# Peptides against a protein of PDB entry 6MBK: the designs that were tried, part 187

Target 1, 240 residues: chain A of PDB entry 6MBK
Amino acid sequence: GFEMVNFKEEGFGLRATRDIKAEELFLWVPRKLLMTVESAKNSVLGPLYSQDRILQAMGNIALAFHLLCERASPNSFWQPYIQTLPSEYDTPLYFEEDEVRYLQSTQAIHDVFSQYKNTARQYAYFYKVIQTHPHANKLPLKDSFTYEDYRWAVSSVMTRQNQIPTEDGSRVTLALIPLWDMCNHTNGLITTGYNLEDDRCECVALQDFRAGEQIYIFYGTRSNAEFVIHSGFFFDNNSH

## One batch from the design tools (peptide; made by RFdiffusion4, then SolubleMPNN)

Design b2_p22_5_s2 (from b2_p22_5 with R8V D11A K15R P19A)
Fold by OpenDDE base, seed 4:
Structure b2_p22_5_s2 (fold): chain B 240 residues (1-240), chain A 22 residues (1-22)
Amino acid sequence: as target 1 above (240 residues)
Amino acid sequence: SARVIPLVDPADPTRLLPAVPP
């Protein structure tokens, strides 16, 4: 029903290969295809994760490191997904000097500075961990872990992380959702959720799309992770 | 993919950073 296309100006997106009707379930992504905290634990990162309190406490950082490890792994299942990710982001960590100067007149500057400081501190911490911890020796990023790498990974996670239920539905975890997160944004209603019964992310069409049209979805105005709390991201009983 | 990226993200992983051990 759709194909990945590199659109001019918009980057990668999804294009309909057939007519898709509004409210049609056109896209689903099974848990097995997601990059999750659980998949991070089950990866080469697992041994380090089991020993590092910050990785254990902060699933988003675990995802960031998982993303970096998979990016550095030529045979990673997620290589096709990772290659579609932006190289840079419009996050505060990528703000140019002029953008920061503009923000100095706003209250947002304090959050920007906090983000810079915290990210730098995290990087410094994990740089030391990667250099010294025995379980870090097997990480593909062992010899190449720069601030730019970390900034990219954190920004990737920040902009793309989603809360999804655990397999048993008892708690929430964090996930990157390949293919789905390639959809570009439009205004509208959130039409994505997680189907626990089928153990998959599901996206229904916001509107009718004709064959050849780009498929847009609405992510809201916040990070994807926050949408779960506020927008009923979990679909119980296949209700939308 | 073009994403709407909030200037301030409450889910920012950096905010939840515990004190860095010495």
Scores: peptide ipSAE 0.024, ipTM 0.593, DockQ to the pose 0.029
Fold by OpenDDE base, seed 2:
Structure b2_p22_5_s2 (fold): chain B 240 residues (1-240), chain A 22 residues (1-22)
Amino acid sequence: as target 1 above (240 residues)
Amino acid sequence: SARVIPLVDPADPTRLLPAVPP
């Protein structure tokens, strides 16, 4: 087993409560616990989603709004998860003026400016949608939708979104994976996949962990990380 | 119709961190 712990330097993480062996399936997260584009469509956001072309075209934005709606909902099933998310991120949208000035000498400046421009333009669009669209009236964020809210939500999604299969395995969709995404990162091999037969995300241990040790995983490039789709997760199948 | 403006996920947000000057 494992437990959630707030580590002094690393923030939230998972700690082993017993010895865990390498390649042991120690963590799984059923689809019903994931925040997905589908769960967004089935939420209070669903009516607006069905009529907004940008939400339909951009699953990451749909997840961002889903996250904001659930954050603003005291009785949300995902409140415990949302409360574990950082309040701020080490992303370009949070860079201070001095950091941006430093980046002016780098190739990264173009990406930073693009991200600022896109995010600001999206916010302006959706602010208007939320204020004027009939299906936005029931959204818990109707009267509280700031740029800071939007910046946080898109940064949360950007840093935590994953590709998983749809229920029928015919397509991929985007998901935030509670509990799993609390594992801090280490170097190694990807040990996470999606088991379609059991309809769950599965994580096997990268190495042996003793009781009381922090559990680390390697998730590679976390943003839009693609999970290995299989009938059963085995460590060997996840080697890309 | 509002043009879809992609959120370009910088593939590696760490790439945007200033390279620690050697």
Scores: peptide ipSAE 0.023, ipTM 0.527, DockQ to the pose 0.024
Fold by OpenDDE base, seed 3:
Parts: structure tokens; C-alpha cells; sequence
Structure b2_p22_5_s2 (fold): chain B 240 residues (1-240), chain A 22 residues (1-22)
């Protein structure tokens, strides 16, 4: 019912190939297609994850390393998705000196400096881990782990991470949602949730879309895409 | 419309990590 299109002003998005009605389930993504903290644990990163306290404590960093490992793996299932990701982001980690100088007049400057400092320290820590830890020897990034790689991965996760339930619904975990995250944003109501019975992310149309129109969704602020927590949108509980 | 990305991501992992000692 949709296709990927590069829109001149908005970049990549989804275009309807048929008429889609409001509230129609037009897009779903099974858990098996998601990049999650669990898929990171089950990947080549798993042995290192099991021994590194930071990877264990920080699911978003685990997801960033999972993204880097899969990007460096030619046969990765997620290669088609990873190739659609931007090479650069409009995050503070990509700000030039002039942009930082402009922010010095704002209260945001302290947060920007904190991000730079923390990201640099994290990189230095993990660079040492990758060079010295026995379980890092099998990582495809062993011989090619730059600050630019880390900056990209962290920024990818910050801008695209979502909270989804665990399989039993008892906890939340972090996920990148391929295909769904290609939809461009519009203001409205959250129409995306997680169906625990079918173990999939589900998206219903915010409005009617005609064939040939771009499909927009409201996913909130992606950085805290607590779409599940904020909307209560467990589709299983949406008896409405 | 472009994706609404906050200038400072409150979910930024870099905020939660303690300063690595030098």
C-alpha cells in the first residue's frame, strides 16, 4: 500500500500506492525485524555485552554498538535499513564552531558541552575496550572504530530510538523500527502502538491518504519516542 | 514537515553516563 520515495524538501518518506482510510492499519513491523537491545545481546556483540557494565546499564549505547556492528557486516539482515539512514544529523554533536558560538547566548550551551564531553569520554572508554577486551576481537569494527563512527551511531539512536514492550509486556526495551521510521512527521495524535498478541509494531493512518500522497505520522519527539508510555498505546488495551 | 528533533535530546545516552575519569 506504500512505497519509499525521496521527496525534494523532506528527504526519504513513504508514499501511498492506493487510497488509505483514516484508522486503517497500513503498516506493521514484527519484533523480529526490529533492531533491539535483545537483538544486540543475541548478535556478535553479545559476549562483550555480557561483560561490559556500561553496555548492560545503557541500552541505547548497546543499540548504538549493535548498529555499528551490523553496518560493518555485509551480510547483515539490516543492511537495507542501515543504508537508508542519514550519514549526518542535525544533533549538537554535529554542530560547527559558529553554531556552538550562537548557542553560547542560550541556556542550551551547558547541555551541548555536556554532550560533547560525555560522548568523547564514552568513545575513549570503548576504544580502549575494543582494543583490549577478548570478546571485542570478533567485532567487525575491531580495526575501524573512529569517533565519527561513534558519533553517527549515537546520533542515529538518539533520533530514532523507540520504547517498546518486552515480549511478556512486563518491561520496556529500546528499538529501532525499520520502515516505520521512514515516515515523515506531522502534528496530530499518536497512531502507532505495539500489539503484544501478534508481537508487532502497528501503525494506523492518521487521516485519509489518496494514492500518490505522502503518508505522514505523528511519532512525538523521536528522542523520547515513549509512544507506548505516553499514549498508553498498547493496541491490546485500545478497546477504543 | 521535517522531523521534529529537539535541540537537546532528553534521552541522550551521554547525559546518563558518569564522567569517565581521565
Amino acid sequence: as target 1 above (240 residues)
Amino acid sequence: SARVIPLVDPADPTRLLPAVPP
Scores: peptide ipSAE 0.026, ipTM 0.584, DockQ to the pose 0.027
Fold by OpenDDE base, seed 5:
Structure b2_p22_5_s2 (fold): chain B 240 residues (1-240), chain A 22 residues (1-22)
Amino acid sequence: as target 1 above (240 residues)
Amino acid sequence: SARVIPLVDPADPTRLLPAVPP
């Protein structure tokens, strides 16, 4: 087992409550517990989603709005997860003036400006949509949709979105993976994948962990979670 | 053997959200 712990230097993480062996399946998250584009469609956001071309075209924005709607919903199933999310991120949208100035000498400045500009444009668009669209009247965001909210949501999604297969395995969709994404990062190999047969995300231990140790995982290189379809981990469920 | 599709790092902070098409 494991438990959620607030580590002083690293924030929230998972701690082993027993010895966990390398390659042991210690954590799994069924699809029904994931925040997905599909769960967004099935939420209070669904009616708006069905009529807004941008939400339909941009699954990451759909997830951002899903996250905001669920955050604003006291009875949301995902409240415990949402409360564990950082309030701020080390992303270009949160860069201070000095950080931006430091980047002015680099090619990264163009990306930062582009991201800021795009995010601001998206916010302005969706602010108008939320204020004027009939299906937006039922959203908990109707009276409280700030740029800070949007910045937080898109940053949350940007830093935590994963590509997972659809239920039928025919295509990929985007998902936030509660509990799993609480593991802090270490260098190593990717030990997480999606099991289509059991319809769940599965994480195996990167190494042996003793009871009381923090469980680290390797998220990979900081690219958006593309399922490298080619490097499927075959775990023999030798249920003997 | 359960086919587990590996999750690649979601956190590319450089991945720009596509511009809203005008």
Scores: peptide ipSAE 0.063, ipTM 0.656, DockQ to the pose 0.098; fails the geometry check

Design b2_p22_5_s3 (from b2_p22_5 with R8V D11E)
Fold by OpenDDE base, seed 5:
Structure b2_p22_5_s3 (fold): chain B 240 residues (1-240), chain A 22 residues (1-22)
Amino acid sequence: as target 1 above (240 residues)
Amino acid sequence: SARVIPLVDPEDPTKLLPPVPP
């Protein structure tokens, strides 16, 4: 159905290997392949997670550390996915001096500075935790946890996190969705949902794609987390 | 392309942490 391709201007994306029809279910990602707060709890991070209130309270930070731990693990199942992630992002945490100067005249500057300050504080806190907490001793991050690592991880999560239902469908959790999040954006309708019966993310084609064409999806106008919620990840009635 | 979802909100418990030393 599709293959991962590095496009010259757009970076990594998905290319159709056959003709795909509009509304065809061409991509699904089972829960077991997702990076979730639950998979973080079940990983080497689990013992620390169970004792750190911030990790427990902030699933996005838990995902960031999960991402870092898996990146530092050569045998991680998610290595192929992690290697496709950008090394840098167009997030406020990566703004250069000129970009910050431009924003100084805007109301956005307060949010940028707040995010930067809070991220730095989080890093300082977790640096200490990783260095001193008994359950952090087995983490592959103990000797290689830099601000750049943390900045990258939280930026990766900020740009790619999605809200999906828990396994029992009773609540929402956060997830990174490999392969699916490689699709570049186009204008259109949301065509992604979560199938609880099959326990998988499902994406149907926005339009017809011919073999050799790049597959685009519509991320909507909201954040990825909001997009997932509004895209019917929680809707029993996928009209597809 | 990925969309930005802020990690920090007014209810961020890390706001209770001490300031980062210079």
Scores: peptide ipSAE 0.020, ipTM 0.573, DockQ to the pose 0.022; fails the geometry check
Fold by OpenDDE base, seed 3:
Structure b2_p22_5_s3 (fold): chain B 240 residues (1-240), chain A 22 residues (1-22)
Amino acid sequence: as target 1 above (240 residues)
Amino acid sequence: SARVIPLVDPEDPTKLLPPVPP
């Protein structure tokens, strides 16, 4: 019912190949296709995860390293997904000096500085871990772990991570959702959920879409400053 | 009816990386 298309102004998105009605379940992604903290634990990263307190405490960093390990693995199941990810982001970690100067007049500047400092400290810590920890020797990134790699991975996670339930529904975990996250954003209602009975992410159409139209979804209500920090974009008509 | 839990919480605006634990 849809295809991936590179749109001139918006970049990659999904286009309907048939008419889709409002509230129609047009897209679903089973848990087995998601990149999760659990899949990170079950990967080559698992042994290191089991011994590093920061990876255990910070699921988003675990996802970032999972993403880096899978990117460095030619036979990774997620290679087709990873190849669709941007090589760079319009998030604060990629801001030039002039962009930072502009933000000095906004309330976002403190969050930007905090993000810079925290990311730098995390990189320094994990650089040492990767160089010295025995369980890091098997990681495909052992001899190639740069700040640029880390910046890309954490930016990918910041912009694309989602909370989903655990298999038993008792807790929440973090996930990247392939195919689903290709949809571009519009204002509206949240139409994506997780179906625990079928163990899959489900997206229903926000509105009617005709064949040939781009499919949009709503990622949530955020201020422009929050969108810049978390998603790297502004909305002109954002009432928040 | 299948229990569907929303993936995006509009009240959770923070997708930021938490600070490194001291």
Scores: peptide ipSAE 0.024, ipTM 0.613, DockQ to the pose 0.121
Fold by OpenDDE base, seed 4:
Structure b2_p22_5_s3 (fold): chain B 240 residues (1-240), chain A 22 residues (1-22)
Amino acid sequence: as target 1 above (240 residues)
Amino acid sequence: SARVIPLVDPEDPTKLLPPVPP
């Protein structure tokens, strides 16, 4: 019902290969295909995760390191997904001086500065951890952990992380959702959910799409400022 | 029908706390 396409200006997205009706379940992604905190724990990162309090406390950072480890692993199951990710982002961590100056007049500026500071501090911390911790020795990023790597991973997670239920449904965890997150954003209603019975993410069409049209989804209710901070873009028609 | 839980962003997806002191 859809195909991956590299759209001009928008990058990778999904295009309908047939007519899709509103509310039609056109996309589902089983848990086993997700990059989650749990999959991070079950990966080469697991031993370090088990001994680092920050990784344990911050699932988003765990996902970032999971992403880096998998990217550095040629045989990673997620290589096809990772290759679809942008190499750079429009998130604050990538802002040039002029972009930061523009934001100085906005409420977002303090959050941008906080993000810079926190990310730098985290990088410094984890650089030391990776260099000194015994359980970091086997990480594929051991000899290649730059700020650029960390910036990329954190930005990837910030722009793509989702809350999903744990396998037993008792709690929430964080996940990157391959294929689904290739859908570009539009205004509307959230049409994605998690089906616990089938243990999969499910996305229904926000509207009718004709064959050949790009499929858009609504990521969530956020302000433009939050989109800039979290997703790296403004949406002019954002009603929120 | 299976219960579907909407997927949402974390409450603070950009929350990057400073490292815990050693």
Scores: peptide ipSAE 0.026, ipTM 0.617, DockQ to the pose 0.110
Fold by OpenDDE base, seed 2:
Structure b2_p22_5_s3 (fold): chain B 240 residues (1-240), chain A 22 residues (1-22)
Amino acid sequence: as target 1 above (240 residues)
Amino acid sequence: SARVIPLVDPEDPTKLLPPVPP
């Protein structure tokens, strides 16, 4: 087993409560526990989603609003997960003036400015939608939707979203994976896949862990990470 | 720290939005 621990330097992580062997399936997360585009559609956001072209076209934004709605809902199933998320991120949207000035000497500045511009436009658009659209009236964020809220949500999604298969395996969708994404990162091979037969994310141990040790995983490219269908972590070349 | 990828889509419809909605 494992337990959630708040490590002083690394924040939240998982610690082994027993010896775990390499390649042991120690963690799985059923689809029903994931925050997905589908769960967003099935939430209080569903009616608005069904009528907004941007939410429909951009699953990442749908997840961001799903996250905001659930955060604003005291009885949300995902409250324990949301409470583990950082309040701030090491993303361009949180850069201070000095950090931006430093990046002016690099090509990265164009990406930063693009992200600022896009995020600002998105916020302005959705602020108006939330204020005026009939299906937004029952959203828990109706009277509390700030730019700070939005940049937090999109930053949460961009740093934690994963591609998983749809239930029928025919397409990919986006998901936040509670519990699993609490594992801190180390170098190695991807040992996480999606088991369609059991309809769950599965993670096998990258290495042996002793009782009391922090469990690390390699999740490769975290943002938009791709899980190989049918327990892809058993395949060779599990690298992004 | 996670790899930061901008929240963008090549077909992002928000690119057509003005800075401030009318």
Scores: peptide ipSAE 0.018, ipTM 0.569, DockQ to the pose 0.043

Design b2_p22_5_s4 (from b2_p22_5 with S1A R8V D11E P19A)
Fold by OpenDDE base, seed 1:
Structure b2_p22_5_s4 (fold): chain B 240 residues (1-240), chain A 22 residues (1-22)
Amino acid sequence: as target 1 above (240 residues)
Amino acid sequence: AARVIPLVDPEDPTKLLPAVPP
């Protein structure tokens, strides 16, 4: 067992309610609970998706718009999940001038500027699409689509998107994984996989956790700079 | 023996949004 807790300094996370042993399957999330490119296609975004080449080609942007549409929908199935997401992120899109100047001393600066440029271009493109495309008229975000909205959505996706198999296992797609992505990061090994037979994400414990302890997972083998760029996270003791 | 695929690619750069579709 585990419970959602708002931790100091770390925000929302998962806390063990019992002792959990290393390699124990403690968390699984069925496909039906995931926000995927497929669920985006099946949502109010579907008609626009079918007509826009960028949404079709870039699953991460499709997820970003899916997230925005669902956030703007009071009756969305994913409201409980969306409400747990940060309102702001430590991603480059949220960096102030002084933070950008600091990063000029690192190799990450090129990627930061690229991310700014790309995101601005995408926003400009989709602002026009939302204002002019016939299939955008019924989107709940039509009258409220600011750069801040887009920045939030793409940052949410960049920090939380995962590759999962399609239902038939023939290819991969992108997904946000509710509940699972609440786990904060620590050093270790990848302990999450997708079980195609049961059609669910599965997470086994990285280490022993006692009742009352926060449950951590390993996001991947990346440098701190890569974590900042891709995950909006900095880990002081990152050995990778 | 369920088919389990790792969800996290530790070296996946695709979390960045590209300027144009691939």
Scores: peptide ipSAE 0.022, ipTM 0.603, DockQ to the pose 0.121
Fold by OpenDDE base, seed 4:
Structure b2_p22_5_s4 (fold): chain B 240 residues (1-240), chain A 22 residues (1-22)
Amino acid sequence: as target 1 above (240 residues)
Amino acid sequence: AARVIPLVDPEDPTKLLPAVPP
């Protein structure tokens, strides 16, 4: 009922190939297709994860490293997904001086500075870990771990990470949801959930979409400032 | 009916990478 399309200005998105009615389940993604903290633990990153307290405590960083490892792996299952990700983001980590100056008059500036500081600290820490930790030797990024790599990975995670239930439903974990996260954002209500019985993410249509129309979803109720920080875009019609 | 749990929206502060623990 949909296809991936590279839209001008919006990048990759989903386009309806048929009429889709509001509340229709048009998209689902099984857990096995997700990039999760668990899949990170089960990857080449697993041994390091088991020994590094920060990776264990910060699932988002675990996802970032998982993303980097898989990107560096030609045979990765997630290569098709990774190739759809932007090479750069409009997130604060990519802001030029003029963009930062623009934000100086806003409340977002403090969060921007915090993001810079935190990301730099994390990179420095993990650079050392990758260089010195025995379990890092097998990582494909061992000899190629730049700030640019890390900036990209964490920006990808910040803009795309989701909380989903663990397999037993007892806790939450973090996941990147391929295909689903290709939907561009619009104002509305959250229409995505996790079906524990079928062990899949499910998305129902926010509204009617005609064949040929782009399918949009609502990511959340964040302000534009928060979207700039977390999602890297403004939405003029976003409800606060 | 299958139990569906809504995904956590971007209001979750964990979408911003926290500082490295001291």
Scores: peptide ipSAE 0.019, ipTM 0.603, DockQ to the pose 0.118; fails the geometry check
Fold by OpenDDE base, seed 2:
Structure b2_p22_5_s4 (fold): chain B 240 residues (1-240), chain A 22 residues (1-22)
Amino acid sequence: as target 1 above (240 residues)
Amino acid sequence: AARVIPLVDPEDPTKLLPAVPP
């Protein structure tokens, strides 16, 4: 019902290949296709994860490293997804000096500086871990782990991470949702949820789309200043 | 109907990146 297209102004997005009705389930992504903290644990990162407190405590960092490991792996299942990700982001970690100076008069400067400081500290920590920890020797990052790599991965996760239930539904975990996160944003209501019975992320159409039209979804608030993450729940009158 | 759980927006990403584990 849809195809990936590179739109001139919006970059990659999804285009309808047929008419899609409002509230129609047009897109679903099974758990097996998601990049999750669990998939990170089950990857080459698993041994290091099991021994590093920060990776264990911070699922977002675990996802960042998972993303980096998969990016560095030519045969990664997620290569097609990773290739669709931006190479740079309009997030504080990419702000130029002039942009930071402009923000000095605002309350946002504290958050920016905090993010810079935290990210730098994390990088320094993990650089040492990658260089010294025995389980890091298996990582494809061993000989190539730069601040730019880490900045990119963290920014990718910050802009694209979602909370989904664990397989048993008892807890929440973090996930990147391939294909779904290719939908560009529009104002509206959240139309995405997780179906535990079928173990998949489900997205219903926000409105009617005709064949050939770009499919938009509402991610929630997507302001760069808010660094918000994709979220969703269905309409009260949703058929699902 | 299948049990559908809304996806939730995590906390402020800036707050999710402390220098040390919480």
Scores: peptide ipSAE 0.021, ipTM 0.602, DockQ to the pose 0.102
Fold by OpenDDE base, seed 3:
Structure b2_p22_5_s4 (fold): chain B 240 residues (1-240), chain A 22 residues (1-22)
Amino acid sequence: as target 1 above (240 residues)
Amino acid sequence: AARVIPLVDPEDPTKLLPAVPP
């Protein structure tokens, strides 16, 4: 009922191929298709994960490395998804000096500086880990792990990560949700949930969409400044 | 009676990469 399209002003998004009614379940993604902390643990990254305290403590970094490992694997199940991701982001980690100057007058500047510092420190740490740790030898990153790689991966995760329940529903974990995260944002209500009985992410339509119209979802209540920091874009009609 | 849990909190919690733990 939908297709991926490159829209002139918004970039890639989903377009309806048929009429979709409000509250209709038009999109679902089973757990097996998600990139999760659990799938990272079950991948080539698993042995290193089991011995590195930072990977264990920070699921978002685990997802970032999972994304990098799968990107470097030509036979990865997630290659079709990874190829849809931007090669660069308009997030603070990609800001030039002039862009940072515009933020100096805002309260967001401290968060930008924090991102720079933390990301640089994390990269330095993991560069050494990848070069020296025995369980890193099997990673496709062993011979090529640049700051640009890390910057891309963490930016991908911070803009696209979602909290989902564990299989037993007792805890939350982090996930990238292929296909679903192609939807662009609009004001509204949350219409995406996780169905534990069917073990899948489910999205119902926020409103009626006609065939040929772009399908929008609501990402959450964020200011433009928060969108810049977290998602790397402004939303002109964003209201709270 | 399917148990559906929202994936996104309407308050939109911080998605920033946290600092390295001490």
Scores: peptide ipSAE 0.021, ipTM 0.605, DockQ to the pose 0.122; fails the geometry check

